# Peptides against a protein of PDB entry 4DOW: the designs that were tried, part 132

Target 1, 157 residues: chain A of PDB entry 4DOW
Amino acid sequence: TFSWVGRPLPNRKQFQQMYREICMKINDGSEIHIKVGQFVLIQGEDNKKPYVAKLIELFQNGAEVPPKKCARVQWFVRFLEIPVSKRHLLGRSPPAQEIFWYDCSDWDNKINVETIIGPVQVVALAPEEVIPVDQKSEETLFVKLSWNKKDFAPLPP

## One batch from the design tools (peptide; made by RFdiffusion4, then SolubleMPNN)

Design b2_p28_1_s4 (from b2_p28_1, 17 letters changed)
Fold by OpenDDE base, seed 2:
Structure b2_p28_1_s4 (fold): chain B 157 residues (1-157), chain A 28 residues (1-28)
Amino acid sequence: as target 1 above (157 residues)
Amino acid sequence: ELKKRLEREKEEEKKRKEFLKELEENEK
């Protein structure tokens, strides 16, 4: 179950009421608050790992009946989501914790908040920085590069 | 006020880490 937290933000978009924060109620009855700018795991297909995304906007879509709670996101991709024929372009074997900024507009960046599995920690690193792989950091994902379906590149600003 | 905010953020971070660990364990 998802519910808005706080008052709606001023915006200029018709039928879109924007918010800064949403509350997610999980199975044990506890609540987790997720804010714009944080990272989340999105439900994937059967037998596939969840997608990773950064929340850019939280909004209620009033154009639908009933209105739906939605989000606009920046997508990330896992190494295994990159076509096999192009993985060699990275020039190295990445650790399982590495993800890549998806620098393409071919994916719809609007999602239903009900597809959110939960929050996740994502840390940006310089290319020369080592990704820590220990018991304390195994739950953290790291991003060094972008992927634009053609090649890897430094992160966009 | 700032101290209270920091405490909430630490608690939320802990919840996020625990939740992700559970997900990873279920995937294995």
Scores: peptide ipSAE 0.017, ipTM 0.419, DockQ to the pose 0.023
Fold by OpenDDE base, seed 4:
Structure b2_p28_1_s4 (fold): chain B 157 residues (1-157), chain A 28 residues (1-28)
Amino acid sequence: as target 1 above (157 residues)
Amino acid sequence: ELKKRLEREKEEEKKRKEFLKELEENEK
């Protein structure tokens, strides 16, 4: 269950009510507030790991019938989501907690908030920084590079 | 207000960590 938190933000977008925060009710009855700028796990395909995304906007799309609670996101990709033929371009075997900034516009960056599984911690690192691999760090995903379907590159500013 | 905000953030962070642990356990 998802519900808006707070009043709509001032905006002039037709058919869209924008919000800063949304409340997610979890199975145990607890609530997690997710805000714009935070990172989330999004439901993947069957037998696939969840997608990772950064929330850019939270909005109710009134153009749809019925209106939908939506988010605009910046996508990240896991290494295993990169085509096998291009994985060698990384030049190394990344740890499981490494993700990549998806630097392409071919993906729809609008999602239904109902696809959000929950929040996740994502830490940006410089390319030369070592990704810690310990039990504590396994709760965190790390991003060093972007992926634009052609090559890996330093993170966008 | 700042103290309350901080406490909320700590609680949310705790929930996030617990959530991720559960995901990891379920993936095994």
Scores: peptide ipSAE 0.016, ipTM 0.432, DockQ to the pose 0.023
Fold by OpenDDE base, seed 1:
Order: sequence, then C-alpha cells, then structure tokens
Structure b2_p28_1_s4 (fold): chain B 157 residues (1-157), chain A 28 residues (1-28)
Amino acid sequence: as target 1 above (157 residues)
Amino acid sequence: ELKKRLEREKEEEKKRKEFLKELEENEK
C-alpha cells in the first residue's frame, strides 16, 4: 500500500499532482518513507535481481482512470543485465555490489510506485576506490561507471 | 511474496557467482 506524504507541490502540469515523499506500508505492518532523490529497488523478472533506480519525480497521474501513483527514475544496471557479449569491455570482474549508471534513453523512465520493493543505499566512488566487501556493507551498492549499451565510461557529473 | 523474492535473490546470486568464476578464468 502506497500513500502520499505531505501536500502536493505547485506545478502547472494538467492531470498531474507532484509530491516530495511517499509512504510504503509493507506486509509486516511497518511504514517506509521514500523521498525524491533516494534510490530504490524495483521489482524484477523471475530469477532476476531487482532493478536499481534513483527517484527523480513522484506524481499522481490523473490522466489515467483510476489515477495512478507514478515515479520518474534514473535507471542503473547490474552487471548481469549487460549482454554477455559486452561484459568483457569492463576489463575486470566486478563485485556483486557494483552497479552502473544507465546512460540511454531507450528505457521508459516512468514506473508505477507499486513496483517499488524498498529503498537501497547507493554510493558513488572514484574508479580507483576499492568497493568494500564486508558484513556491514553487504546491503550497499556502489557505482563507478556508466553504461550506454556500447561501452563503459566515467560517471556523469 | 517476500519468501519468493528471497528465493529469487538467492538463485540470482548463485548464477552471478558462477558467471564471475568463469569470467575470472577467461581473464587468466
């Protein structure tokens, strides 16, 4: 169950109400608040890890009947989401915690908030920095590079 | 549903480890 937190933000878009924060109620009865700018896990396909995304906008789409709670996101990709034939371009074996900034426009960046599994911590690192792999950091994801379906590149500004 | 997600994560992690081993071997 998802519900908006706070008042709608001022905007001129017809049929859209924008918000800063959404509340997610999970099965155990606890509540998780997610804000614009945070990173989230999105429900993946069978036998696939969840997708990773940064929330850019939260909005209710009133053009749909019934109105839908939506989000605009910046996508990240896991190494295993990259085609097998191109994985060698990285030149190294990445740890499981590494993700990549998806630098393409071919993916729809609009999602239903109902696909959100929960928040996740994402930390940007310089290429020379070592990704820590310990018990305390197992839940943290790290990003060093972008992926544009052709090659890896330094992170965008 | 949470149980299903956990199972999916475990299966995917297993596949990842296997792939990384193969990749490491090819890099040698």
Scores: peptide ipSAE 0.021, ipTM 0.504, DockQ to the pose 0.033
Fold by OpenDDE base, seed 3:
Structure b2_p28_1_s4 (fold): chain B 157 residues (1-157), chain A 28 residues (1-28)
Amino acid sequence: as target 1 above (157 residues)
Amino acid sequence: ELKKRLEREKEEEKKRKEFLKELEENEK
């Protein structure tokens, strides 16, 4: 289950209550708190790896009946999510831990919080920095570049 | 279809729990 943590933040959206933090409570009673600005894994399709996203907003959508707990996200894309015909543009074979900042607006950036699997660590690196591939960093994802459906580019500011 | 919905929710929760457990273990 998901529940809001703290008081709603001030905002101008009449049908949305914004929050800074949400609590994920699993069946055994364990709780995980996720805040705006953190990175999360979003439920993927069957037999597909989860999507990666940065939480931009957490809000309750009062326009829906009943109200829904939602989030706005900045998407990242895995290399295998990039069309096969475009992958060569990277010019290298990336490690499995590399993801790319999705620099397009064609994807809906609103999600239901129920699709959140859990938090994940994402580290931004300079292009020249080496992505460590060891057991200690096995669960850490790394981003060096953006992808805009046309080409790879340096990370946005 | 309440039964089906509840079953789906339980399965999703189970998957989420298992995944979160793995993440926490790997962060240790």
Scores: peptide ipSAE 0.019, ipTM 0.428, DockQ to the pose 0.037

Design b2_p28_2_s1 (from b2_p28_2, 13 letters changed)
Fold by OpenDDE base, seed 2:
Structure b2_p28_2_s1 (fold): chain B 157 residues (1-157), chain A 28 residues (1-28)
Amino acid sequence: as target 1 above (157 residues)
Amino acid sequence: SEKEKEELEKEIKERSEKLEKEIEELNK
C-alpha cells in the first residue's frame, strides 16, 4: 500500500498533483518513507533482478480513471542487462554491485509506484575509484559510467 | 519475483530498523 506524505507541491503540471514523499506500507505493517531524489529498486520481470532507478518526481496522475500514483525516474542498468555483444566495450569485468546511468530516451521514465520494492543506496564514483566489495556494503550499488546503447561514457551531469 | 520482492522488503526493513536505532543512540 502506498500513500502520499505531506501536502502537494504548489507548482502543478496539468492533471498532475506533485509530492515530495510517499509512504510504502510493508506486509508486516511497518512503513518506509521514500523521497524524491532517492534511489529505488523496481520489480523486475519473471526471475530477473530488480531494476534500479532514481526518483525524479512523485505525482498523482489525475488523467487516469481511477487516478494513479506515479513516479518519473532516471533509469540505471545492470551489466547483465546490456546486450552480450556490447559488454566487451567496457574493457573489464565489473563487480555485481556496479550499475550504469542509462543515457537514452527510448525507455518510458514514468512508472506506477506500486512497482517499487524499496529504497537502495547508490554511490557515484570516479572511474579510477575502487568499488568496495565487502559484506557490509553488499547491497550498496555503485555507478561510474553511463550507457547509451552504443558505448560507455562518463556520467552526464 | 514476488518471493524476491518479499525477501528484499524484509532486508530493507531490518536495515532501516538498525539505522533508526543507531540514530536514536547518537541523539542520546
Scores: peptide ipSAE 0.019, ipTM 0.466, DockQ to the pose 0.020; fails the geometry check
Fold by OpenDDE base, seed 1:
Structure b2_p28_2_s1 (fold): chain B 157 residues (1-157), chain A 28 residues (1-28)
Amino acid sequence: as target 1 above (157 residues)
Amino acid sequence: SEKEKEELEKEIKERSEKLEKEIEELNK
């Protein structure tokens, strides 16, 4: 169950009410608050790992009936989501914890908040920095580079 | 809370690892 936290932000868009925070109620009855700017895991397809995204905007879409709780996101991609024929462009075998900033506009960046599995920790690193491999960091994802369907590049500013 | 987040992240990690194995098996 998802519910908005706080009052809607001032918005010029007629059919959208914007929020800074949403509350996610999990199975044990506890609540997790997720804010704009945080990273989340999104439900993937069957037999696929969840997608990784950064929350850019939280909004209720009043143009839909009934109104839906939505988010705009910046997508990240896992190495295995990159076409096999292009993986060699990385020049190394990345650890499972590495993700890439998806620098393309071809993907729909609007999601239903109901597809959010939960928050995830993402840490940005310089390309030359080593990804830590310890128990404490194994739950953390790391991003060094962007992927634009053609090549890998440094992260956008 | 941070503890709740950590627990959830652990669960998600475990699920992800499971899915990775499934994907690897499907790709064979």
Scores: peptide ipSAE 0.022, ipTM 0.501, DockQ to the pose 0.048
Fold by OpenDDE base, seed 5:
Structure b2_p28_2_s1 (fold): chain B 157 residues (1-157), chain A 28 residues (1-28)
Amino acid sequence: as target 1 above (157 residues)
Amino acid sequence: SEKEKEELEKEIKERSEKLEKEIEELNK
């Protein structure tokens, strides 16, 4: 179950109420608060790993019947989501914790908040920085590069 | 909750380990 936290943000968008925070109620009755700017895991398709995304906007879409709680996201991709024929372009074997900024607009960046599994930690690194592989970092994902379906590139500013 | 966080961290860990193995196998 998801519910808005706080008052709607001032905006001029018709049929949309924008928020900065949402509350996710889990099975044990506890609550997790997720804010704009945080990273989340999104439920994948059947038998697929969850997707990684950064929350850009949280909004209620009043144009839909019934109104839906939605988010706009910046997508990230895992190495195995990149076509096999293009993986060699990275020029190295990435650790399992590495993800890539998806620099394309062909994917729908609007999601239903019900697809959010939970928060995840994502850390941006410079290309020359080493991804830690110790026990403390196992829950953390790291991003160094973007992927635009053609090649890898430095992260956008 | 702490329990949910722990479960998510465990899931991430397990998935990361699986992904690492898959990458290693693909690079053989």
Scores: peptide ipSAE 0.024, ipTM 0.459, DockQ to the pose 0.047
Fold by OpenDDE base, seed 3:
Structure b2_p28_2_s1 (fold): chain B 157 residues (1-157), chain A 28 residues (1-28)
Amino acid sequence: as target 1 above (157 residues)
Amino acid sequence: SEKEKEELEKEIKERSEKLEKEIEELNK
């Protein structure tokens, strides 16, 4: 289950109450707090790895009946989500820990918080920095580049 | 599926606890 943490933030958006933090109750009864600006895993399709996203906004949408707890996100893509015909444009074989900033607006960036699986660590690196591939960093994802469905580019600021 | 979500939630919790221990050790 999901519940809001703290008071609603001041905003002028009609039918929306914005929040800084949400509490996720997991199966063993413990709680995970997730804040705006953190990275999360989103439920994927069966037999597929979860999607990766950065939380931009947390809000309750009062225009829906009943009201829904929602998030606005910045999407990331895994290398295997990129079409086979375009993968060669990277010019290298990326490690499994590498993800890419999705620089397109064709994907709906509004999600239901119920699709959030949990938090994940994402670290931005310069192109020349080496992605550590060891057990200590195994759980961390790394981003160096963006993908806009046509080519790879440096990360946006 | 909901079952898959629960399994992943468990894994994330375990990873988080491991990371906290590593940070604690680094600060010693």
Scores: peptide ipSAE 0.019, ipTM 0.482, DockQ to the pose 0.024

Design b2_p28_2_s2 (from b2_p28_2, 15 letters changed)
Fold by OpenDDE base, seed 5:
Structure b2_p28_2_s2 (fold): chain B 157 residues (1-157), chain A 28 residues (1-28)
Amino acid sequence: as target 1 above (157 residues)
Amino acid sequence: SAKEEEELKKFIKERSKKLEEEIKKLNE
């Protein structure tokens, strides 16, 4: 289950209540708090790795009936999500921990918070920096580049 | 591709709906 933490933030949107933090209750009764600006894993298809996104906004959409707990996100893509015909443009074989900033506006960036599996650590690196692949960083994802469906590029400002 | 993007959108929405329903049942 998901519940808002704290009071709604001031905003000008008529049908939206914005929040900074949400609480996710896990099956064992424990709670995980997720905040705007953090990265999350979102449930993927069966036998596929979860999607990765950065939380930009947390809000309850009152325009829907019933109101829905939603998030606006910045999408990331895994290398295997990139079309096979375009993968060569990277010029290297990325480690499994590398993800790419999706630099397109064609994807819907609104999700229901129920799709969130949990938080994940994402670290931005310079192109020349080596991605550490050890036990300590096994669960950490790394981003060096953006993908805009045409080519890889440096991360957007 | 545009098709893949649309499929993603549909998947996310459908998954969210299903999960919400399951959670609702657990809380009843």
Scores: peptide ipSAE 0.031, ipTM 0.546, DockQ to the pose 0.035
Fold by OpenDDE base, seed 4:
Structure b2_p28_2_s2 (fold): chain B 157 residues (1-157), chain A 28 residues (1-28)
Amino acid sequence: as target 1 above (157 residues)
Amino acid sequence: SAKEEEELKKFIKERSKKLEEEIKKLNE
């Protein structure tokens, strides 16, 4: 169950109410608050790892019938989501914790908040920085590069 | 509800399909 936290943010979009924070209630009764700017795991297809995204906007879309709680996100991709033919362009075998900034505008960045599994830690690193693989960081994802469907590049500003 | 769950599954599946299609195109 998802519910908005706080008052709607001022916006000029007629059918959209924007929010800064949403509350996710988990089956155990615990509540997790997720804010714009945080990173989340998004439910993938069965037997697939969750997608990774950064929340850019939280909004209720009144243009839909019925209105839906939605988010606009910046997508990240896992290495396995990179086309096989292009993986060699990385020039290395990335650790499982590495993700890539999806630098394409062709992919729909709107999600239903109900697809959010929960928050996740994502740390941006410089290309020369080493990704830690210790137990403390096993749940943390790291991003060094972007992927634009053609090649890997440094992270966008 | 069952309907809500079905809609969610459909949404997830559609998103996954789009990704897979893009991957396939790039692998051609």
Scores: peptide ipSAE 0.065, ipTM 0.658, DockQ to the pose 0.812
Fold by OpenDDE base, seed 2:
Structure b2_p28_2_s2 (fold): chain B 157 residues (1-157), chain A 28 residues (1-28)
Amino acid sequence: as target 1 above (157 residues)
Amino acid sequence: SAKEEEELKKFIKERSKKLEEEIKKLNE
């Protein structure tokens, strides 16, 4: 179950109410608050790892009946989501914890908040920095580069 | 509800399919 936290933010978009924070209620009764700017895991297809995204906007779409709780996100991609023919462009074998900033606007960046599994920690690193692989950082993801469907590049500003 | 769960599953499946199709095109 998802519910908005706080009052809607002032905006000029018709049929949309924007929020800063959403509350996710888990089966055990506990609550997790997720804010704009945080990173989340999004449910993928069965037997596949969840998608990774950064929350850019939280909004209720009033144009739909019933209204839907939605989010605009910045997508990240896992190495295995990159075409096999292009993986060599990285020039190295990345650890499982590495993800890439998806620097394209060719697919929809709007999601239903109900697809959110939960928050995840994402740490930006310089290309020369080593990704720590220990038990404490097992759930932490790391980003060094962007992927624009053609090549890898430094992270956008 | 069961209906809501089914709709959610459809949404997830459609998104995943679209992403996979894009990846497939890039492999061509």
Scores: peptide ipSAE 0.064, ipTM 0.659, DockQ to the pose 0.761; fails the geometry check
Fold by OpenDDE base, seed 1:
Structure b2_p28_2_s2 (fold): chain B 157 residues (1-157), chain A 28 residues (1-28)
Amino acid sequence: as target 1 above (157 residues)
Amino acid sequence: SAKEEEELKKFIKERSKKLEEEIKKLNE
């Protein structure tokens, strides 16, 4: 289950109440708090790794009945989500821990919070920096570049 | 809930479909 934490933020958008934090209650009764700006794993297809996203906004959509808890996200893509014909543009074989900032507006960036599996650690690196691969870092994802469906580029500011 | 599960499935399906279509177009 998901519940809002704190009071809604000042917002001029009709039918939307914005929040900074949401609480995710897991099966054992423990609670995980997720804040705007954090990275999360989003449920993907069966037998596939979950999607990766950065939370940009948390809001309740009052235009829907019943109101839905939603989030706007910045999508990341895994290397395997890049078209085969374009993968060579990277010029290297990335480790499994590398993800890419999806620099396109063609994807819907609105999600239901119920699709959130949990938080994940994402570390931004310079292109020349080496991605550490060890047992302790296996749970950490790394981003160096953006993908805009045409080419890889440095991360947007 | 059943409704939440349905919405999740719909979301996944839509995203996957868009991605697959884009990949196909770029690989043509």
Scores: peptide ipSAE 0.088, ipTM 0.678, DockQ to the pose 0.830

Design b2_p28_2_s3 (from b2_p28_2, 13 letters changed)
Fold by OpenDDE base, seed 4:
Structure b2_p28_2_s3 (fold): chain B 157 residues (1-157), chain A 28 residues (1-28)
Amino acid sequence: as target 1 above (157 residues)
Amino acid sequence: KEEEEEELKKFIKERDEKLKKEIEELNK
């Protein structure tokens, strides 16, 4: 269950109510607050790892019937989500914790908040920095590069 | 192949659509 936290942000968008924070109630009854700017896991294909995204906006879309709790996100992609034929362009075998900034505008960046599994920690690193692997701790993901469907590049500004 | 990326894109869209329907059904 998802519910808005706080009052809507002032905006001029018709049929949209924007928020800074949303509350996610999980199965054990605990509540997790997720804010704009945080990273989240999005439900992926069955038996596959969830997608990773950065929350850019949280809003209720009143143009839909019924109104829909939505988020606008910046997508990340996992290495395995990159076409097999292009994976060699990375020039290395990335650790499982590495994700890539999806630098394309062709993907719909609007999601239903109900697809959010929960928050996740994403750390940006310089290309030369080593990705630490700690399997004993909670999964932290690392981003060093962007992917634009053609090649890998440094992270966008 | 670009097809793999398109499949991912489609999945995301389809998931949202399915979830929307599920929510609508729950609201009945």
Scores: peptide ipSAE 0.069, ipTM 0.511, DockQ to the pose 0.037
Fold by OpenDDE base, seed 5:
Structure b2_p28_2_s3 (fold): chain B 157 residues (1-157), chain A 28 residues (1-28)
Amino acid sequence: as target 1 above (157 residues)
Amino acid sequence: KEEEEEELKKFIKERDEKLKKEIEELNK
């Protein structure tokens, strides 16, 4: 279950209440607080790894009945989400921990917060920096490049 | 709960379908 933390932020949008933080209650009864700017795993199909996204906005959509808790996200893609015909453009075999900033606006960036599995650690690296492959970093994802459906490029500012 | 689960399934399906279509098109 998800619940808002704190008061709504000042907003001029009539049917949108914005928040900075949301609380996620997990099955074991523990609570995890997730804030705007953090990275999250989003549920995918059973046979696929979760999607990765950065939270850009947390808001309640009051135009819907019942109101929905939503988020706007910046998508990341895993290497296996890159078309097979384009993977060679990377010029290397990436470690499993590498993800790419999705630099396109064609995907809907609105999600229901209920699709969030939990937070994840994402570290931005320069292209020349080496991604650690030890077990201590197994749960940490790394981003060096963006993907714009045509080619890889340096991260956007 | 049932409606929420259906919405979740719908979101996942739509996300995957869009990705699959794009992958298929770019692999032509």
Scores: peptide ipSAE 0.124, ipTM 0.668, DockQ to the pose 0.869; fails the geometry check
Fold by OpenDDE base, seed 3:
Structure b2_p28_2_s3 (fold): chain B 157 residues (1-157), chain A 28 residues (1-28)
Amino acid sequence: as target 1 above (157 residues)
Amino acid sequence: KEEEEEELKKFIKERDEKLKKEIEELNK
């Protein structure tokens, strides 16, 4: 179950109420608060790893009946989501914890909040920094580069 | 509830299909 936290933010978008924070109520009754700017896992197909995204907007879509709780996200891609023919462009074998900033606008960046599995830690690293691969960091994802469907590049500002 | 679940499944499917299509296009 998802519920808005706080008052709607002022905006000029018709049929949309924007929020800064949403509350996820888990089956055990515990609550997790997720804010704009945090990273989340988004559910995919059962046999696939969840998608990774950064929340950039939380809003209720009043154009739908009934209104739906939605989010706008910045997508990340896993190495396995990159076409096989392009993977060599990385020039190295990335660890499983590495993800890439998807630097394209062709993907729909709107999601239903119901697809959010939960928060995830994403750490931005400089190219020279080594991604730690230990038990303690197993749940932490790391991003060094962007992917723009053509090549890998430094992270956008 | 059932309708909401179907909408969720539809969204996931559409997202996966879009990704798959992009991957296929880039592999040409």
Scores: peptide ipSAE 0.128, ipTM 0.670, DockQ to the pose 0.865
Fold by OpenDDE base, seed 2:
Structure b2_p28_2_s3 (fold): chain B 157 residues (1-157), chain A 28 residues (1-28)
Amino acid sequence: as target 1 above (157 residues)
Amino acid sequence: KEEEEEELKKFIKERDEKLKKEIEELNK
């Protein structure tokens, strides 16, 4: 289950109440607080790895009855989500921990918070930096480049 | 819970469909 943390933020968006933080209650009764700006794993299809996204906004959608808890996100893509014909453009075989900033606006960036599995660590690196692959950082994801459906490029500012 | 599961399924389906179309287009 999900619940808002704190007071709504001032905004001018009709039918939306914005928040800075949301609380996720897990099956064992523990609570995880997720804030705007953090990275999250989002449920994917069965037998597929979860999607990765950065939380940009947290808001309650008052246009629906009952109101729904939503988020706006910046999408990331995994190497296996890139078309086979374009993978060679990377010029290397990336480690499993590497993800790419999705630099397109064709995907809807609105999600239901119920699709959030939990937080994940994402570290931005320069292209020349080596991705540390060890057991201690196995769950940490790394981003060096963006993907815009055509080519890989440096991360947007 | 059932409604939440359906919304999740809908989201996954929509994203997967878009991804599939993109893959198909770029692999032409």
Scores: peptide ipSAE 0.117, ipTM 0.658, DockQ to the pose 0.815

